# Peptides against a protein of PDB entry 8YVU: the designs that were tried, part 76

Target 1, 39 residues: chain A of PDB entry 8YVU
Amino acid sequence: PQLCYILDAILFLYGIVLTLLYCRLKIQVRKAAITSYEK
Target 2, 160 residues: chain B of PDB entry 8YVU
Amino acid sequence: TWLTVLKKEQEFLGVTQILTAMICLCFGTVVCSVLDISHIEGDIFSSFKAGYPFWGAIFFSISGMLSIISERRNATYLVRGSLGANTASSIAGGTGITILIINLKKSLAYIHIHSCQKFFETKCFMASFSTEIVVMMLFLTILGLGSAVSLTICGAGEEL

## One batch from the design tools (peptide; made by RFdiffusion4, then SolubleMPNN)

Design b2_p15_1_s3 (from b2_p15_1, 6 letters changed)
Fold by OpenDDE base, seed 3:
Structure b2_p15_1_s3 (fold): chain B 39 residues (1-39), chain C 160 residues (1-160), chain D 39 residues (1-39), chain A 15 residues (1-15)
Amino acid sequence: as target 1 above (39 residues)
Amino acid sequence: as target 2 above (160 residues)
Amino acid sequence: as target 1 above (39 residues)
Amino acid sequence: DKAEQLLRILKQLDE
């Protein structure tokens, strides 16, 4: 049971990190698209 | 193309928010149906007594629906409405997280004080169950808040 | 304990979906970078 | 035993 809660915490942290990385990557894609449109 | 991608992501975030709201509502309803929270002594289910699963789910559902509608119709008034709803949902989510954390602390304190060695004792079982449900609701609320904040940022970016 | 495992399953599924989306987005960024370099 | 089964399932899904 304690291991399950530890796993939940790890998965939760992983989800947060992935969400942040996804947001950063999305911003990069947007910047690239804007730069390609100005050219 | 970038606007289309943003719209697709906004729709996805809105759907995620609605789904989170529905899950929270379902959990709240199930807990209220199975457990007579009113007869439980203590503040173990304080978040449920406050009706958080219900009003929180409603706020997130409305925010998600407005976000989806705003994305589909691309009307300026809908964008403003969606931004307002998402902001309100973000505030509600933050408040909900605070309430859930307080409830979690109380539940954990109860478990520690009563030295719940016997899991099958009714009080210890209820405290453990409450802790599990509160943790689940906390995770769902954090996910909902993340989606609402993301939608708010997207909406603010469209107004500027 | 059963609820903990259900949460683990949901978080795991969420992590997988986010990972797939991240990979797709990363591929898109790479394609955009290649297209900008050819231009 | 159930936790070990879950770990085995999780390992199989990661493969």
Scores: peptide ipSAE 0.411, ipTM 0.811, DockQ to the pose 0.023
Fold by OpenDDE base, seed 4:
Structure b2_p15_1_s3 (fold): chain B 39 residues (1-39), chain C 160 residues (1-160), chain D 39 residues (1-39), chain A 15 residues (1-15)
Amino acid sequence: as target 1 above (39 residues)
Amino acid sequence: as target 2 above (160 residues)
Amino acid sequence: as target 1 above (39 residues)
Amino acid sequence: DKAEQLLRILKQLDE
């Protein structure tokens, strides 16, 4: 049972990190698209 | 391509929000069906007594639905509506997180005070179960809030 | 304890989905960068 | 130290 909670914490942290990375990557794609359009 | 990516992301976020809301609602209903929270002494289930799983799920569901509709119709008025709904959902999520944290603290305090070494005691079992459910709800609420905030930012970006 | 395992499954699935989305987005960023470099 | 290294790697991937 304790291992399950630890796994939950790890997976949750992983989910948060991936969400942040995904958001950052999305912003980068947007910036790249805007830059390509201005050219 | 950019619009399609944004659309896919909004849809994904909306679906995630709806799913989170549904899961929260399901958990709320299951807990209410299995446990008579009204007869449980203490504030261990304060979040459930406050009806958070229900109203939180409703807010998240509405926000998710509006986000999906806004994405599909791509109308300016829908974007504003979605932004408003997402903002409301974000506020609701923040409030929910606060309530859940308070509940978690109370549950942990209860476990600590009663020195629950024997899991099979009904009170200790209920406190432990409450803690588990609250943690799950907290995670789901954080996910829902994240999706709502993300949608709000996306909507705000489309209005500028 | 059973609820913990359910949460683990949900979080795991979420992590997989986010990872796939992140990979797809990363590929898109790379393609956009290549296209911008060729112009 | 390992956590910081992981964070640095993640930051590099974002870049």
Scores: peptide ipSAE 0.379, ipTM 0.813, DockQ to the pose 0.034
Fold by OpenDDE base, seed 2:
Structure b2_p15_1_s3 (fold): chain B 39 residues (1-39), chain C 160 residues (1-160), chain D 39 residues (1-39), chain A 15 residues (1-15)
Amino acid sequence: as target 1 above (39 residues)
Amino acid sequence: as target 2 above (160 residues)
Amino acid sequence: as target 1 above (39 residues)
Amino acid sequence: DKAEQLLRILKQLDE
């Protein structure tokens, strides 16, 4: 059970980091699309 | 700016791969230090007997390091080397997953055969512990494989 | 203990899905960047 | 901090 909790913590942290990176990337894609539309 | 972001992402993937490898090595070392696997009767630790935590972690570590170095130096020859290492790591990861699945099946079968409702029996405890470790290693291996494949695709895209 | 394992499975699945989505988004960003460079 | 909070929640769920 202790090992399970450690794994949960690692996976949770990984999920948070990936979510933040995904959000940043999505914002960048939107900015790039807007810039391409203005050209 | 975009290239810088992509570079940071590759570094992150490489670091994640190295970290995964290090965790696998740590788990392997801890298990080997706490439990004398050679004296444990049965196939509960078949993945450990096969040495997967050791060679798998080494391959992932090398692949991750090469990926980071390749990204930092931006040299074409290093990119090819990283691509090769990532491909090798992907193959190693796939093999590791197969071994771990087999071990997991054996461990689960052992638990079912011995009706391990009583966790106080040493054998049942060891089987349960093995199952937990194998599941953790399986997850880590899948994560490592995902990172290696991602790096391989990124490297292949840069060569095209 | 059973709840911990279920949570691990959910978090693991979430991690895989996010990784795939992130990869797809990254490819889209690269394609957009190439298209903008050709203009 | 978030990981610690999750650990606390998980401990409560396992009790």
Scores: peptide ipSAE 0.424, ipTM 0.820, DockQ to the pose 0.024; fails the geometry check
Fold by OpenDDE base, seed 5:
Structure b2_p15_1_s3 (fold): chain B 39 residues (1-39), chain C 160 residues (1-160), chain D 39 residues (1-39), chain A 15 residues (1-15)
Amino acid sequence: as target 1 above (39 residues)
Amino acid sequence: as target 2 above (160 residues)
Amino acid sequence: as target 1 above (39 residues)
Amino acid sequence: DKAEQLLRILKQLDE
């Protein structure tokens, strides 16, 4: 049971990091799309 | 800007691999230090007996390090080396997953056969503990494999 | 204990989905960058 | 100590 909670913490942290990276990448894609549309 | 983002992503994947490797190594060492696996009857710790936490950790660590170095130096030979290391890590991860699944099945079968209603029985406790560790290692291995495959795809895309 | 394992499964699935989405988004960004570079 | 070192490496990679 304690190991399960440790795994949850690791997976949760991983999920947060991936979410942040995904958000950053999505913002970059949007910026690139806007720049391409203005040209 | 785009290249910088890609480099950051590859570095992140490399760090993830290293972290996964370190966690696997830590679990392996802790289990080996606390439990005399040689004296435990059955195949509950088959993955540990096979040395998976150790060689898996080594492969993932090497793959992660090569990925980070490749991104930092931006040299063609390092890119190829990273691609090779990531491929090797992917193979190692796949093998590890297979071993862990087999171990998990054996552990679950052991729990089922012995009708481990009493958690305080030493054998049942060890089987449950083994199952928990194997599950954790399985998740970590899958994460490592995912990162290695991602790095491989990224590296292959750069060579095209 | 059972809740912990359920949470692990959900977080694991979330991690896989995010990884796939991230990969797809990265490929899209790469294609967009290549197209912008060729123009 | 190892955990702190890892955290430092991770922070350096995020910069």
Scores: peptide ipSAE 0.444, ipTM 0.829, DockQ to the pose 0.039

Design b2_p15_1_s4 (from b2_p15_1, 6 letters changed)
Fold by OpenDDE base, seed 4:
Structure b2_p15_1_s4 (fold): chain B 39 residues (1-39), chain C 160 residues (1-160), chain D 39 residues (1-39), chain A 15 residues (1-15)
Amino acid sequence: as target 1 above (39 residues)
Amino acid sequence: as target 2 above (160 residues)
Amino acid sequence: as target 1 above (39 residues)
Amino acid sequence: SKAEELLRALEQLDS
């Protein structure tokens, strides 16, 4: 049971990090799309 | 700018792979220190008996380190080396996943066969503990494999 | 304890999906960057 | 006995 909670914490942290990276990447894609549209 | 972002992502993947490897080593060490696997009957710890936490962690660690070094130096020979290491780590990860799945099936089968209603029975406790550890290792191995495959694809893309 | 394992499974699945989406998004950004470089 | 048979079947699949 304790190991399960540790795993949950790790997976939760990983999910947060991936979400942040995904958001940053999505913003970059949007900026690139806007720049391409202006050309 | 995009190349720098990709490099940062590769470094992150490499760090993740190393971290996964370290966690696997820690789990292996803890299991070996707390439990005498050699005296446990059955195949519930087959992955541990095969030494997967050790060699798997080594492969992932080497792959991650090579990926980080390749990214930092930005040399063609390092890219090829990283690609090779990541490929090897991917194969090792796949093998590890297979071993862990087999171990998990055996552990679950043991639990079902013995109808482990009493958690405090030594055999049932060990089987449950093994299942928990194997699931954790499986998750870590899948994460490591994902990072290794991602790095392999990135490296292959840089060579083309 | 059973709920913890279910949560682990959900978080794990979420992590896999996010990783795949992140990879796809990364590939899209790469393609966009290549097309921008060729112009 | 059924549990043992299942275990033997699993062992055969693993071999």
Scores: peptide ipSAE 0.322, ipTM 0.789, DockQ to the pose 0.008
Fold by OpenDDE base, seed 3:
Structure b2_p15_1_s4 (fold): chain B 39 residues (1-39), chain C 160 residues (1-160), chain D 39 residues (1-39), chain A 15 residues (1-15)
Amino acid sequence: as target 1 above (39 residues)
Amino acid sequence: as target 2 above (160 residues)
Amino acid sequence: as target 1 above (39 residues)
Amino acid sequence: SKAEELLRALEQLDS
């Protein structure tokens, strides 16, 4: 049972990191789209 | 700039692979230190008896290190070497997943056969503990395999 | 303990989905970059 | 605040 909670913590951290990276990438896509529209 | 972004991703994947390998080694060493797996009856710890935490961690570590080195030196021969290492790591990961699934099935079967009503019984406790460890190792192996495959795809893309 | 395993499954699924979405978004960024370079 | 710190750290990695 304690190991399960450790795994939950790891997966939760992984999910948070991926979410942040996804948001960052989404911002990059938006910037690229704006740049392409201005050209 | 785009190449730099790809390089950063490769480094991240390599670090993730190394970290996964280290965690696998830690779990393997802890289990081997606390429990004498060789004297435990049954196939509850079949993955550990096969030495998967050890050789699997080595493969993942080598793959991750080669990926990082390849990214830093930007040499064509290192890129090919990293691709080969990542491919080997992917195969090792797949084999590890298979072993862990077999171990999990055996552990679950053991729990069902013995009708473990008393959790505090030594055999039932060991089976439950084994199941938990195997599940954790399975998740780590899947993560490692994912990183290795991602690195392989990135390396193949650079070769083309 | 059962709740912990359920949480593990949910977090694992979330991680897989986010990884796939991240890959798709990355491909989109690459396509946008190629298009901007050709212009 | 922790999320903001992480975002800043990631931004520094991109620079």
Scores: peptide ipSAE 0.336, ipTM 0.786, DockQ to the pose 0.091; fails the geometry check
Fold by OpenDDE base, seed 1:
Structure b2_p15_1_s4 (fold): chain B 39 residues (1-39), chain C 160 residues (1-160), chain D 39 residues (1-39), chain A 15 residues (1-15)
Amino acid sequence: as target 1 above (39 residues)
Amino acid sequence: as target 2 above (160 residues)
Amino acid sequence: as target 1 above (39 residues)
Amino acid sequence: SKAEELLRALEQLDS
């Protein structure tokens, strides 16, 4: 039971980190797309 | 640069808010349907008695919807409305977290006092169930608050 | 305890979905970079 | 159906 709550905390933190990284990558993709349209 | 990032992700954050709100509403309705809180002695379900799953879900849903509409139409009045709704949702989320933490403390204290080694007893089972539901709601509320705060920052940046 | 495992399953699924989306975005960024280099 | 619509909306945002 305690291990389950620890796993929940780890997975929740992982989800937050992945969301932030996903946002950063999405911005990079958009910047790359804008740069390709300007050329 | 961070403001530009948030602006580009505004729709995503709004969708996340709506999803979080819907999940919270579902949990609230399920708990209220399965458990009659009025017949349960103690403060194990204090957050449910306060109606947090319902009003919290409403605030997050309104905030998310306004954020999506504001992004699509790019109207000044919608931007202000979205900012207000996101601010209100952020405050509601913070309050909800506080209520849930208090409820969690009470539930854990109950489990500790009664020395619930056998969770098959009715009182211990209810306390454990309440603790698990409160933890789930707490995670969802934190997620919703994060999205609402992000949208608030984005909206504040657009007003400047 | 059973509800904890349900939360773990949801968070795990969310993590997998985000990871797949992240990988897709990363591939898109790489393709955009290659296209910009060929021009 | 609403959950499916949200999933589709999320997929469209990722495209």
Scores: peptide ipSAE 0.368, ipTM 0.800, DockQ to the pose 0.116; fails the geometry check
Fold by OpenDDE base, seed 5:
Structure b2_p15_1_s4 (fold): chain B 39 residues (1-39), chain C 160 residues (1-160), chain D 39 residues (1-39), chain A 15 residues (1-15)
Amino acid sequence: as target 1 above (39 residues)
Amino acid sequence: as target 2 above (160 residues)
Amino acid sequence: as target 1 above (39 residues)
Amino acid sequence: SKAEELLRALEQLDS
């Protein structure tokens, strides 16, 4: 049971990191799309 | 700018592989230090007996390190080396998953056969503990495999 | 304890989905960058 | 420690 909670913490942290990276990448895609639209 | 972002992403995948490898290695070391697996009857720790946490961790670590180095230096020979290492790590990860699944089946079968209602029984406790560790190792292995495959695809795409 | 394992499965699935989405988004960014470079 | 170095590397990637 304790190992399960440790795994949950690791997976949760991984999910947060991936979410942040995904958000950053999504912002970059939006910026690229805006730049392409202005050209 | 875009190339820098892509490099950071590949480095992140490499770091993830290294982290996964280190966690696997740590768990393997802890299990080997705390439990005398050689004296435990049955195949509950078959993955540990096969040394998977060790060789798997080594493969993932090498793959991750090569990926990071390849992205930082941007040398052709390093890219090829990273691609090869990632491919090897992917194969190792797949093999590890297979071993872990077999171990899980054996552990679950053991729990069912012995009707492990009493958690305080040594054998049942060890089987449950093994199952938990193997599940954790399986998740980590899948994460490592995913990162290795992703890096392999990225590397293959750059070579084409 | 059982809820912990269920949470692990959900978080793991979430991680896989995010990884796939991140890869797709990365490919889109690469395509956008190539298109911008060709212009 | 190696873990701290990895955490630092991860933080650098996020920054």
Scores: peptide ipSAE 0.393, ipTM 0.814, DockQ to the pose 0.046; fails the geometry check

Design b2_p15_2_s1 (from b2_p15_2, 8 letters changed)
Fold by OpenDDE base, seed 3:
Structure b2_p15_2_s1 (fold): chain B 39 residues (1-39), chain C 160 residues (1-160), chain D 39 residues (1-39), chain A 15 residues (1-15)
Amino acid sequence: as target 1 above (39 residues)
Amino acid sequence: as target 2 above (160 residues)
Amino acid sequence: as target 1 above (39 residues)
Amino acid sequence: DELLQLALEFLNSVL
């Protein structure tokens, strides 16, 4: 049971980090697409 | 540039806020239906007794709806209304987090005082259940607050 | 305790979905970078 | 974007 709460905390933190990384990557893809279009 | 990104994700944030509000409302309704909180002694369900799942869900729902409508219609008057609603929702979320933290502390204190060695005791079970529900509500409230704050920053950036 | 396990399952599923999306997005960024290098 | 549209459609269907 205590391990479950620890796992929840780790998974929650992982979810936040992945969301931030996903947002950054999405921005990079959009920037790359815009740069390719100007070209 | 980060403001531009947040602006593009406003609709997503609004949907997330509404979804969070609906989940909070569902949890509140389920807890009220299964447990008669009024007959439970102590402050184990103080957040529910204060009606937080209900009014919090309303604030988040209104904020999310206004954000979505503001983004879709792209009208200046709606932007101002959305900013106000998001600000109110952010304040409500902060208050909700405070209430939930207080409830969590009381629940933990109750568990420690009663030395809940026997999980099958009704009081210990209720305290444990309350703690679990409060933690879930806390996570949802943090998500809702994050979306509301993000929308508020986006709206403020558009007005400047 | 049961609710904790349900939350773990949801967070785990969310983490898997985000990881898959991140991988797909990373592949797209790599493809875009290769395409920009060949012009 | 498609997932966002799907989420919006779902939200519109529920609300």
Scores: peptide ipSAE 0.480, ipTM 0.792, DockQ to the pose 0.082
Fold by OpenDDE base, seed 4:
Structure b2_p15_2_s1 (fold): chain B 39 residues (1-39), chain C 160 residues (1-160), chain D 39 residues (1-39), chain A 15 residues (1-15)
Amino acid sequence: as target 1 above (39 residues)
Amino acid sequence: as target 2 above (160 residues)
Amino acid sequence: as target 1 above (39 residues)
Amino acid sequence: DELLQLALEFLNSVL
């Protein structure tokens, strides 16, 4: 059970990091799309 | 093309493979340090007794490193080397998954046979712990295999 | 403990899905960058 | 050491 909770913590952290990275990428895509539209 | 996408992510896949390998190695070492698997009766830790965390991690690490190097240098000889390493890693990963599944089945069977109601019993605790670790290793191995297969396909596409 | 394992499975699946989505977004960003460079 | 640097560089490129 303790190991399960540790794994949960790791997976949760991984999920948060990926979510942040995804958000950053999404913002970059939006910026790139806007720049492409203005040209 | 799907192949083009995989080629672009080759470095990422390689790093992921190395990371997965390192995590597997860490888990293997931790388990070996905490538990004396040699004194555990039964096949609950069959994957560990086979040394899978060690050799599997090595294969995945080598494959990942070669893939990264191959992508960076863009040399034909490195592509072939990476393809070979990734193929070997894919085979190793598949074998590892098979071993882990067998281990899981044995561990689960042990838990069911002994009707482990008390978690604090040594045997039940060990079986439960083994199951947890094997599941973790299985997930990591699946990720590693996925990366290795992806890298293999990329390498094969470059050779054609 | 059983709930913990279920949570692990969900988080693992989530991680895989996010990784795939991240890869797709990264490809989109690269394509957008290339298109922007050619204009 | 070079492999570690490569990994770190990759991490920095992705992040």
Scores: peptide ipSAE 0.476, ipTM 0.805, DockQ to the pose 0.063
Fold by OpenDDE base, seed 2:
Structure b2_p15_2_s1 (fold): chain B 39 residues (1-39), chain C 160 residues (1-160), chain D 39 residues (1-39), chain A 15 residues (1-15)
Amino acid sequence: as target 1 above (39 residues)
Amino acid sequence: as target 2 above (160 residues)
Amino acid sequence: as target 1 above (39 residues)
Amino acid sequence: DELLQLALEFLNSVL
């Protein structure tokens, strides 16, 4: 019961971190694509 | 810059793997310290009886440590070693998932047999607790397997 | 209680999907970097 | 302690 909620919290935090990392990576990909297009 | 980012990501995966392993080990030790599994009726803790939290945690820890060391030292021999360890960890993770699924089925069957409508009954409480722990370990094992597979693919890509 | 387990399942699935997407994006970044280096 | 320091250093490098 309480353990389930703890797991939810951990998974939620993990999801947030992954989302942030994904967004950062996506921005980097876009920057790299723009730089390659300008060459 | 890109290589640095990729290296950081691999290290992150390695740390995640080690953390997962440590959590699994902690759960295993806590369960073993609080409950005498040998005296528990039924096979609701079959995964623990098989020692999965221990050997699984060891495999994942070794794999994660080797991955981190490999990325830090950037040595070809360490990369190969990490690849081997990650492969072994992936196999161990798959086996662990199988064991945990079997344990989960047994726990659910136990709950069904006892018609556990009342949570406060000792047997039903133990079965429910076992189910919860097994589910948590299953999730952690899947995460560990995912990290190990990812590291294996990354390592294989570096060798090509 | 049941809602907690459902939430766990959803969060877990979300985590897996994000991990896969992140891996794909990483591969794309690598390919883009290689292509830019060959130019 | 070294492992913890390694993990913290990694966290600091990622953040």
Scores: peptide ipSAE 0.475, ipTM 0.815, DockQ to the pose 0.064
Fold by OpenDDE base, seed 5:
Structure b2_p15_2_s1 (fold): chain B 39 residues (1-39), chain C 160 residues (1-160), chain D 39 residues (1-39), chain A 15 residues (1-15)
Amino acid sequence: as target 1 above (39 residues)
Amino acid sequence: as target 2 above (160 residues)
Amino acid sequence: as target 1 above (39 residues)
Amino acid sequence: DELLQLALEFLNSVL
């Protein structure tokens, strides 16, 4: 049971980090699309 | 800009908030249906006794719905309403986290006092179950708070 | 303990889905960068 | 129904 809770904490942290990275990457894709449209 | 990204993710954040609220409500109803909290000794289910799964779910649902409607209709009154609802939901989420942490501490203390090595004992089982439910609700509340704060920042950015 | 394992499974699935989406988005950013360089 | 459509549109945007 203790190992399960530790795994939950790690997976939760990983999910938060991935969500932030995904948001940042989505911003980059949008910026690239805008730059391509202005050219 | 970071504000434009938050605006584009506003619908997703709203849907996530509503989903989180629905899950919290479902867990609350399941716990109330399976367990008679009124007959449970101690404050192991203090968060449930306070009605957090119910009012928290309502606040998050209203905040999420208002955020989605505000984004779709792009009306000034809806933007202000969404900002107000998201702010209220953020405060409710913070309060809920505090209540859940207190409940978690009480549940862990109960497990420690009774030296629960055998989970088949009724008291130890109830304490462990309470701890698991509180942890799940805590994670859901943190996710809901994150979405509400993000929506609040997005709404505040649109008013500036 | 059983609920903990269920939560682990959900978080793990969420992590896998986010990783796949992140990879797809990263490929899109790379393609956009290449297209911008060729213009 | 509109909420379900929004959820489906979101799923389609993510997938």
Scores: peptide ipSAE 0.469, ipTM 0.802, DockQ to the pose 0.071; fails the geometry check

